# Designs tried in a protein design run: peptides against a protein of PDB entry 5T59. Part 198

Target 1, 112 residues: chain A of PDB entry 5T59
Amino acid sequence: TTPTMQSTSLLTEHLGYPPISLVDDIINAVNEIMYKCTNAMEKYLMQRNIIGKKDFSDEIKIGTAKLESLLENSVDKNFDKLELYVLRNILSIPSDLLEENRFRLLHHEKLV
Target 2, 90 residues: chain B of PDB entry 5T59
Amino acid sequence: EHIRFQRLVQVCNKALEESIRKLQSWEKIHECFPNYGQTREGIENLTVCQQQVIKLWSNLSRVEFDAIFHERSIEEKLNQLDDLINKARS

## One batch from the design tools (peptide; made by RFdiffusion4, then SolubleMPNN)

Design b2_p29_6_s1 (from b2_p29_6, 10 letters changed)
Fold by OpenDDE base, seed 2:
Structure b2_p29_6_s1 (fold): chain B 112 residues (1-112), chain C 90 residues (1-90), chain A 29 residues (1-29)
Amino acid sequence: as target 1 above (112 residues)
Amino acid sequence: as target 2 above (90 residues)
Amino acid sequence: SDIDDFFKNADDEKVKKEVEEIRKLFEEV
């Protein structure tokens, strides 16, 4: 189910943070990892840019940039799917339970 | 009875796997380095590079995501959420 | 699995739009 103001508030109270914060952490992490990977690849190949009498530095830079773009696009698409799935199906409250009764249960749990 | 955290782990793994899929293709790698990949030494370098990047991707994501899950106490919170929902339906 | 099916059947542009709408909701909080 699509998040609502009510479900977001209830989940924020339960989690101690908004549901979107977890997703943001995940996305920020994978973006950082992505650039670490592409940077490592470029550096590795640039240390091996001379083969025989030829310098492949320019080709390496262009090639790694292409791979970075490819990975970036894939990460963007797949983690959009992740975000949607998580917020709809994992960090969500079933519609039949989105009533005052659910809110009381959360309060009761905190008091125990 | 506890299903949400397992699904979180699964969807994270799915997104990671799908994201790295293109880099797992030797053809895609080679296409980016058409002349470099025409040399024996270049092929060897690209092969090692590809393997190392995939391993780095896997290792870093595992460590970072586990850290996030721990810091956010998400397993406990999702288990509690499952329990609350199950209790409400009883 | 339902996760596999979701990823397989999802339309990229539709997903992107839905994510943006959800983000707007959180920004309003």
Scores: peptide ipSAE 0.744, ipTM 0.957, DockQ to the pose 0.870
Fold by OpenDDE base, seed 5:
Structure b2_p29_6_s1 (fold): chain B 112 residues (1-112), chain C 90 residues (1-90), chain A 29 residues (1-29)
Amino acid sequence: as target 1 above (112 residues)
Amino acid sequence: as target 2 above (90 residues)
Amino acid sequence: SDIDDFFKNADDEKVKKEVEEIRKLFEEV
């Protein structure tokens, strides 16, 4: 079910924060992890940039940048899917309950 | 009975797994370092690097996501949501 | 699983657009 103003308000009250905040936390975390991984990779290889008489520093920098771009694209696509799934299927209120005004139970439980 | 938190964990794992899939390909790694990877030492370094990155990805994501879930009390909140929905339907 | 099927069958551009629309909703709140 697609989020609505009504469901968002109810879920925000229940969670204590908007549903999107959880998703943002997850996405921010994975982005940070992603760059930590690529930076670690570059540093590791740059410490081993000379083999024999050849310096591969330029190739390493270009190569790690390509891998970073590849990972960025993959993270972007897959975590868009995650966001959509979470907001539609996990952090959601079934439409039948909203239509029948049964969502009042969420508010009632908090007040009792 | 309680299904939402389990699904949250599952979808997080799925997104993480799919995101790292291409880095698990040796061919993809090697393509980025065509000359470096033609040397014995280069291959060895790339192999270790690939393994370390995948491990780092897995470890950091586990720690950070668990921290988020704890800070947001999401398991409890999702269980409560399941209970409320089930109660409303009974 | 439903999650596996979702990821497999989802169109990247369609998903991106839907996410953007959903985010617009949250910005309005």
Scores: peptide ipSAE 0.745, ipTM 0.958, DockQ to the pose 0.893
Fold by OpenDDE base, seed 3:
Structure b2_p29_6_s1 (fold): chain B 112 residues (1-112), chain C 90 residues (1-90), chain A 29 residues (1-29)
Amino acid sequence: as target 1 above (112 residues)
Amino acid sequence: as target 2 above (90 residues)
Amino acid sequence: SDIDDFFKNADDEKVKKEVEEIRKLFEEV
């Protein structure tokens, strides 16, 4: 189910933070990892830029940039899917429970 | 009984696997280095590079995501959420 | 699995737009 103000508020109370914060952490982490990977790739190849008598530095720079772009696009698309799935199916409250005053249940648990 | 955290782990793994899929393609890698990859030594370097990047991707993501899950206490919170929902439906 | 099916059947542009709409909701909170 699509997040609502009600579900977001209830989940925030339960989690101690907004559901989007977890997703943000995940996305920020993977972005950092992505650039670490591409940087490592470029550095590795640039240390091996000379083959025989030919310098492939320019080709390596262009090639790694292309791979970075490919990875970036893939990460963007797949983690958009992740975000949508998480917020709809994992960090979500069934609509029938929202209609049945889910807030009361959470409140009751805190009082017990 | 507890399903949400398992699904979180699964969807994270899925996103990570799908994201790195293109880099797992040797053809895609080679296309980015058309002349470099025509040399024997270049092919060797690209092969090692590809393997190392994939390993780095896997290792870093595992460590970082586990840290996030721990810091956010998400397994406990999702288990509690499952329990609350199950109780509400009982 | 349901996750596999979701990823396979999802339209990239549609997903992106839906995510953007969800983000707007959280920005307003």
Scores: peptide ipSAE 0.744, ipTM 0.958, DockQ to the pose 0.856
Fold by OpenDDE base, seed 1:
Parts: structure tokens; C-alpha cells; sequence
Structure b2_p29_6_s1 (fold): chain B 112 residues (1-112), chain C 90 residues (1-90), chain A 29 residues (1-29)
């Protein structure tokens, strides 16, 4: 189910934060991890840039940049899918329950 | 009965796995280093590098995502959500 | 699995657009 103003409000009250905040945390984390990985790769190879009297520094820099780009694209696409799935299927309230009864239930549980 | 948190973990793992898939391809790695990868030492270095990066990816993501889930108390909240929904339907 | 099928069958551009629309909703909240 696609998020609505009603479901978002209810979930925010339940979670103590908007559903999107969790997704943002996840996406921010993976982006940070992504660049840590590519940076580590570049540093590792740059320490091993000379083979047989040939300096491969330029090729390494270009190659790692290409890999970073590939990873960026993949992360972007797959975590868009994650975001959509999470907000539709995990952090969601079934439409049939978005009635007065649901509001009362949440209110009751909060008081207990 | 409690399914949402399990699905959250699963979808996170899926996204992580799919994101790193291309880096798991030796062919893709080699294509980025066509001359470097034609040397014995280059192949060895790329092999080790590839393995280390994949491990780093996995380890960092596990630590960071677990921290997020803990800070957001998401397992508890999702379990409660499951319970609320199930109760509403009963 | 459901998740596997979702990732396999999802159209990247459609997903991106839907995410953007959802983001707009949260901006209004």
C-alpha cells in the first residue's frame, strides 16, 4: 500500500519518528560505506602501483573511479527499491484498517 | 505472527547483495584494469583487493545497520505494529 | 521470495519516480 497522510501520521506517532527517517538512516549509511570501500580499494592498489618497472597509478585511479561509478549506480537503484518496498510493505498500515477503529486502538495502546 | 522486522532484514540484505553483485564479477573488475590485470602481480593484487572490499562491505553494513535498528528500536516497533494489525483484524 | 521477485521484476525508472512521489508526501507532513 502506498503511504498516505493518515498512515504517515499514525506511523510517526507509533515509531516516534517519521517512517522516512529510518530509510534515510539506511541510505546515508550505505552511501558512507560505499565510499569507504572504494577509497580502501584505491589506497590498496596505489600502494601496489608499480609492477615490472611500469607505473600503473593512472590506470588504478581511472579504474577505481569506474568501479565507484558502477557501485553508485547499483546502490542508487537497489536502495530505491528498498525504500519503496519498506514504505509500501513494512512501514505501512493496511487500507482496510485506516478507520476510526484503528485510531482508537492506537490511542488505547498508547495509554496502557 | 511477527513478520515485518524479518522482512526489513531480508530486504536490507537483498539490497546490499544486489548492490555489490557487479564487484563480485572478476570480469567487471578486470575490465577496469585492463593492463594492470595482465600482469601476474596485478591479478594477485586485484584478487585480494576484490575479496577485501566485499568483506569490508559486508562487515560495515552489518555493524551500521544493526546500530540503526537498535537506535530506532525498529524490531520492537514493528512487532508492536504486527500485533496491532492482527488485533484489529481479530 | 516476495522480495526477490520484487527486485527482479521492478522497473528502475518506475521505482525511482514512485520514490520521488512518496518523498513529496513526507515533505508535506
Amino acid sequence: as target 1 above (112 residues)
Amino acid sequence: as target 2 above (90 residues)
Amino acid sequence: SDIDDFFKNADDEKVKKEVEEIRKLFEEV
Scores: peptide ipSAE 0.744, ipTM 0.958, DockQ to the pose 0.892

Design b2_p29_6_s2 (from b2_p29_6, 11 letters changed)
Fold by OpenDDE base, seed 5:
Structure b2_p29_6_s2 (fold): chain B 112 residues (1-112), chain C 90 residues (1-90), chain A 29 residues (1-29)
Amino acid sequence: as target 1 above (112 residues)
Amino acid sequence: as target 2 above (90 residues)
Amino acid sequence: SDIDEFFKNADDEEVKKEVAKIRELFKQV
């Protein structure tokens, strides 16, 4: 179910924050983790950049940048899917609960 | 009864797994370091690096996502949502 | 699972469009 103004308002009231805030937290976290991973990889290899009297520093920098881009693209795509799934199927209110008679139960529960 | 939080965990894991899938490919790793990976020592370094990155990815994501879920009280809130829906349908 | 199926069958560009629409909605709230 695609989010609506009504469902978003109700969920925000229930959660204490907009549903998108949770998704943003998740996405921000994974982005931070992603760059920590790629940075760690670059640093590890740069500490081991000389092999057989050859300096592979330039290749390492280019290679790690390519891997970072690859990971960025994958994270972007998969967490867009996550966002869509979460907001449609997890942080969502079924249509029957959005009916007037069911809507009252949600408000009543909060007030009691 | 309570299904939403379980699904949240599952979809998070799915996204994480799919995101790291390309880095799990040795071929893709090696392609980024064509000359470095032609040396024995280079291969060893890349192998260790790949393993460490994957572990770091898994460990950090677990810790950070659990922290988010706790701070947002999302398990409780999703359980309550399930209960409300079930109650409304009863 | 439904999650696996969703990830498998989802079109990347379509997903991006839908996400964009949803985010526009949240900006209005």
Scores: peptide ipSAE 0.764, ipTM 0.959, DockQ to the pose 0.900
Fold by OpenDDE base, seed 3:
Structure b2_p29_6_s2 (fold): chain B 112 residues (1-112), chain C 90 residues (1-90), chain A 29 residues (1-29)
Amino acid sequence: as target 1 above (112 residues)
Amino acid sequence: as target 2 above (90 residues)
Amino acid sequence: SDIDEFFKNADDEEVKKEVAKIRELFKQV
């Protein structure tokens, strides 16, 4: 189910933070990891840029940039899917409970 | 019983695995270094580099995602959510 | 699994659009 103002409010109350905050943390983390990986790759190869008296620095820079772009695109697509799945199926409240006013349930649990 | 946190872990793993899949392709790697990869040493370097990147990707993501889950107490919160939903439906 | 099927069958552009819509919702919160 797609998030609504009602479900978002209820989940925020339950979690102590908006559901999107968790997703943001995940996405920010993977982006950081992605660039750490590509940077490490470039550095590793640039330390090995000369083979048989031939300097491959330019090819390495271009090649690693291409791989970075490839990874960026893949991360973007797959973590968009993750975001959608998480917010629809994991951090979500079933529609039947929303219709039955889950708000009462949450308040009841806090008061008891 | 408790299903949401398990699904969260699964979908995170899926996204990570699918994201790195293209880098697991030797052909994709080699195509980016057409001349470098024609040398013996170049092939060796690219092979090691590919393996290290994949390992780094896996290790860093595991550590960072676990930290996020802990900081957000998401397992507990999702378990509670499951319980609340199950209780409401009982 | 349902996750595998979701990833396999999802349209990239449609997913992006849906995500954008959801994020607009959260900006209002």
Scores: peptide ipSAE 0.765, ipTM 0.959, DockQ to the pose 0.884
Fold by OpenDDE base, seed 1:
Structure b2_p29_6_s2 (fold): chain B 112 residues (1-112), chain C 90 residues (1-90), chain A 29 residues (1-29)
Amino acid sequence: as target 1 above (112 residues)
Amino acid sequence: as target 2 above (90 residues)
Amino acid sequence: SDIDEFFKNADDEEVKKEVAKIRELFKQV
């Protein structure tokens, strides 16, 4: 189910943080990892840029940039899907339970 | 009965796997280095590079995501959420 | 699996739009 003000509030109280914060952590992490991977790739190849007295530095820089762009696009698309799935299906409360009884149950559990 | 955390792990893995899929294609890698990849040494270097990047991707993501899950206590919270929902329905 | 099917069948632009809507909701909280 799509998040609502009510479900978000309840989940925030339960988690101790808004559901979106978890997603943000995940996305920020993968973006950092992505950069580290592409940077490592470029550095590795640039250390091996000369073959047969030919310097491939320019080709390596262009090629790694292309791969970075490709990876960035893929990360963007797939982690948008992740975000949507998580917020709809994992960090969610079924609509039939978004009533006063569910709210009271959550409060009751915290007090016990 | 506890399903949400498992799904979280699964969807994270899915997103990671799909994201790196293009880099797993030798053809895609080679296309980015058309002249470099025509040399024996170039092919060898690209092969090693590809393998190392994929491993780095996997290892870093595992470490970072596990850290996030721990810091957010998400397994416990999702298990509790499952229990609360199941209890509400019973 | 459910996740596999979701990733396979989801429209990229539609997903992006839905995510944007959800994020707007969180800004209001």
Scores: peptide ipSAE 0.764, ipTM 0.959, DockQ to the pose 0.894
Fold by OpenDDE base, seed 2:
Structure b2_p29_6_s2 (fold): chain B 112 residues (1-112), chain C 90 residues (1-90), chain A 29 residues (1-29)
Amino acid sequence: as target 1 above (112 residues)
Amino acid sequence: as target 2 above (90 residues)
Amino acid sequence: SDIDEFFKNADDEEVKKEVAKIRELFKQV
């Protein structure tokens, strides 16, 4: 189910932070990892840029940039899907628990 | 009974796997380095590079995501959420 | 699995729109 103000408030109280904060941590981490990977690739190949008598530095830079763009696009799409799935299906409260009596139960358990 | 944390791990793995899928294609790697990849030594370098990047992707994501899950206590919180839901439905 | 099915059947533009809507909700919190 799509997040609501009610579910977000309940989950924030339960987690100690808004559900979106976890997703932001995940996305920030994968972005950092992504650029570490592409940087490592570029550095590795640039250390091996000369084959025979030919210098492939320009081709390596362009090629690595293309791979970085490809990875960026894939990360963007797939982690948007992740965000949607997590917030709808994992960090979510079923509709039957969003009733007033169930809301009280959650608060009661929190206080006990 | 506890299902949410398992699903979180699964969806993270799915997103990571799908994100790196194109880099696992040798054809796509080679297309980015058309002349470099026509040399024996270039092919060797690209092969090692591809393997190392995929390993780096996997290792870094495992370490960083585990750290996030720990800092956010998400397994415990999701287990508690499962328990609350199950209790409410009983 | 439902995760596999979701990733397979999801429309990229629709996903982006839904994510944007959700993020707007969280900005209000």
Scores: peptide ipSAE 0.764, ipTM 0.959, DockQ to the pose 0.919

Design b2_p29_6_s3 (from b2_p29_6, 11 letters changed)
Fold by OpenDDE base, seed 3:
Structure b2_p29_6_s3 (fold): chain B 112 residues (1-112), chain C 90 residues (1-90), chain A 29 residues (1-29)
Amino acid sequence: as target 1 above (112 residues)
Amino acid sequence: as target 2 above (90 residues)
Amino acid sequence: SEIDEFFKNANEEEVKKEVKEIRELFKKV
């Protein structure tokens, strides 16, 4: 189910934070990890940039940049899917419960 | 009975696995370093680099995501959500 | 699995659009 103002409000009350905040944490984390990984690759290879009498520094820089871009695109794609799945299927309230005002149980449980 | 947190873990793992899939391809790695990868030492370095990055990706994501889940108390909250929904349907 | 099927069948452009729309909703909250 697609998030609505109603479901978002109820979930925010239940969670103590908006559902999107969890997704943001996850996405921010993976982005940080991604750049740590690509940076590690570049550093590792740049420490090994000379083979024989040839310096491969330029090729390494270009190559790692290409891999970074590849990873960025993949992360963006797959974590967009994750975001959609989480907000539709995990951090969601079934529409039938919202339509029938059965969501009152969520509010009632907090008041009792 | 409690399914949402399990699904959260599963979808996180899926996204992580799919994201790193292309870096697991030796062919794609080699294509980015066409001349470097034509040397014996270059191949060895790229092989080690590839393995280390994949391990780093896996380890960091595990630690960071677990921390997020803990800080947000998401397992408890999702279990409660499952219970509330089930109760509402009963 | 259900998640595997979701990822397999998801249209990238459609997903991006829906995510954008969802985020716009949250900005209003």
Scores: peptide ipSAE 0.740, ipTM 0.958, DockQ to the pose 0.863; fails the geometry check
Fold by OpenDDE base, seed 1:
Structure b2_p29_6_s3 (fold): chain B 112 residues (1-112), chain C 90 residues (1-90), chain A 29 residues (1-29)
Amino acid sequence: as target 1 above (112 residues)
Amino acid sequence: as target 2 above (90 residues)
Amino acid sequence: SEIDEFFKNANEEEVKKEVKEIRELFKKV
């Protein structure tokens, strides 16, 4: 079920915040985690950048950057799917309950 | 009866799992460090690094997402939503 | 599972488009 103005208003009243706010929190969190992970990886390897007589610092920097990009793309793709699923199937009100009489029921229940 | 919060947890886990999938591939990791990964010591370092990053990913996501769910009282709110919907259909 | 199937069958570009449209809706609220 695709969100509507009516469902959004009702859900906002019910939740105390817009449904999109939850999704934003989730996305912001995963983005933060993502960069913490890639940063940790780079730091770990940069502390181990010399093998024998060869310095692999440049390769490590490039490699970790590539992995970060791969992770960014994957996060973007999968959390777009998450956002769509959440807003359609979790934070949603069935269309049959958005009729006038049903709307009153939901509003009444909120006030009770 | 209460299904929405369970689905929220499931979809979060799914997105997290799919996002980290490529980092779980040794081949993908090795491709990013072609020369470093040809050394014994380099392989060892990459192996440990890969494992630690995956664990960090999992641990941080669990902590942060649980915090979000708590702050937003989402389990309670979704259960209430389920109840309202079920009541309306009864 | 339902979620697994959703992720498997979802078209990336279509998902992005729909997400964008949904976000536009929320901007109006």
Scores: peptide ipSAE 0.740, ipTM 0.958, DockQ to the pose 0.873; fails the geometry check
Fold by OpenDDE base, seed 2:
Structure b2_p29_6_s3 (fold): chain B 112 residues (1-112), chain C 90 residues (1-90), chain A 29 residues (1-29)
Amino acid sequence: as target 1 above (112 residues)
Amino acid sequence: as target 2 above (90 residues)
Amino acid sequence: SEIDEFFKNANEEEVKKEVKEIRELFKKV
């Protein structure tokens, strides 16, 4: 079920915040985690950049950048799917409950 | 009875798992470090690095997502939503 | 599972388009 102005308003009232705020929290969190992971990877390898007589610093920087890009793309794609699924199927109100009588029920339950 | 919060947890786990999938591939890791990975010590370092990153990903996501769910009271709110829907249909 | 099937069958461009449309809706709220 695609979100509507009516469902969004009802859910915002129920949740105390817009449904999109939860999704934003999740996406912001995973983005932060992503960069913490890639940063940790780079730092770990840069502390081990010299093997024998060779300095692999440049290769490590390029390699970790590539992995970061791969992770960024994957996070973007999969959390777009997550956003769509959450807003369609989890933070959603069935059409039969969007009728006027059902709207009253939701308000009644909140006020009791 | 209560299904929405479980689905939220499931879809979060699914997105996290799919996002980290490529980093779980040794081949993908190794190809990013073609010369470094030709050394014994380099292979060892990459192996440990891969394992640590995956663990860090898992641990941080668990902590942060649980914090979000708690702060947003989402389990309670979704359970209430399920109850309202079920009550309306009874 | 339902979620697995959703992720498997989702078209990336279509998902992006729909997400964009949904976000535009929320901007109006």
Scores: peptide ipSAE 0.739, ipTM 0.958, DockQ to the pose 0.875
Fold by OpenDDE base, seed 5:
Structure b2_p29_6_s3 (fold): chain B 112 residues (1-112), chain C 90 residues (1-90), chain A 29 residues (1-29)
Amino acid sequence: as target 1 above (112 residues)
Amino acid sequence: as target 2 above (90 residues)
Amino acid sequence: SEIDEFFKNANEEEVKKEVKEIRELFKKV
């Protein structure tokens, strides 16, 4: 179910924060993790940049940048899917609960 | 009866797994280092690097996502939501 | 699984479009 003004308001009241805030936390976290991973990879290889008499520093920098871009694209794609799934299917209210009588029930449970 | 939090964990795992999938490919790793990977020592370094990155990805994501879920009390909130829905339909 | 099927069948461009629309909704709240 696609989010609406009504469902968003109800969920925000229930959660204490907008549903999108949880998604933002998740996305921010994975982005941070992503760059930590690529940075670690570059550092590891740069400490091992010379093999024999050849310095592979330039190739390592270019290669790790390519992998970073690859990971960025994959993260973007898959966490867009995650965002859509979460907001449609997890942080959602069934249409039958958006009716007036059931809406009162949600408020009642909060107040009691 | 409680299903939403389980789905949240599952979809997070799915997104993480799919995101790291290409880095799990040796071919994808090697093609980024075509000359470095032509050396024995280079191959060894890339192999270790690949394994370490995958482990780091898994460990950091577990710790950070668990922290988010705790800070947002999301398991409790989603369980409550499930209960409210079930109660309303009873 | 349901989630696996969702990820498999999702069109990337459509997903991006819907996410954008949803985010616009939240800006109004």
Scores: peptide ipSAE 0.739, ipTM 0.958, DockQ to the pose 0.875; fails the geometry check

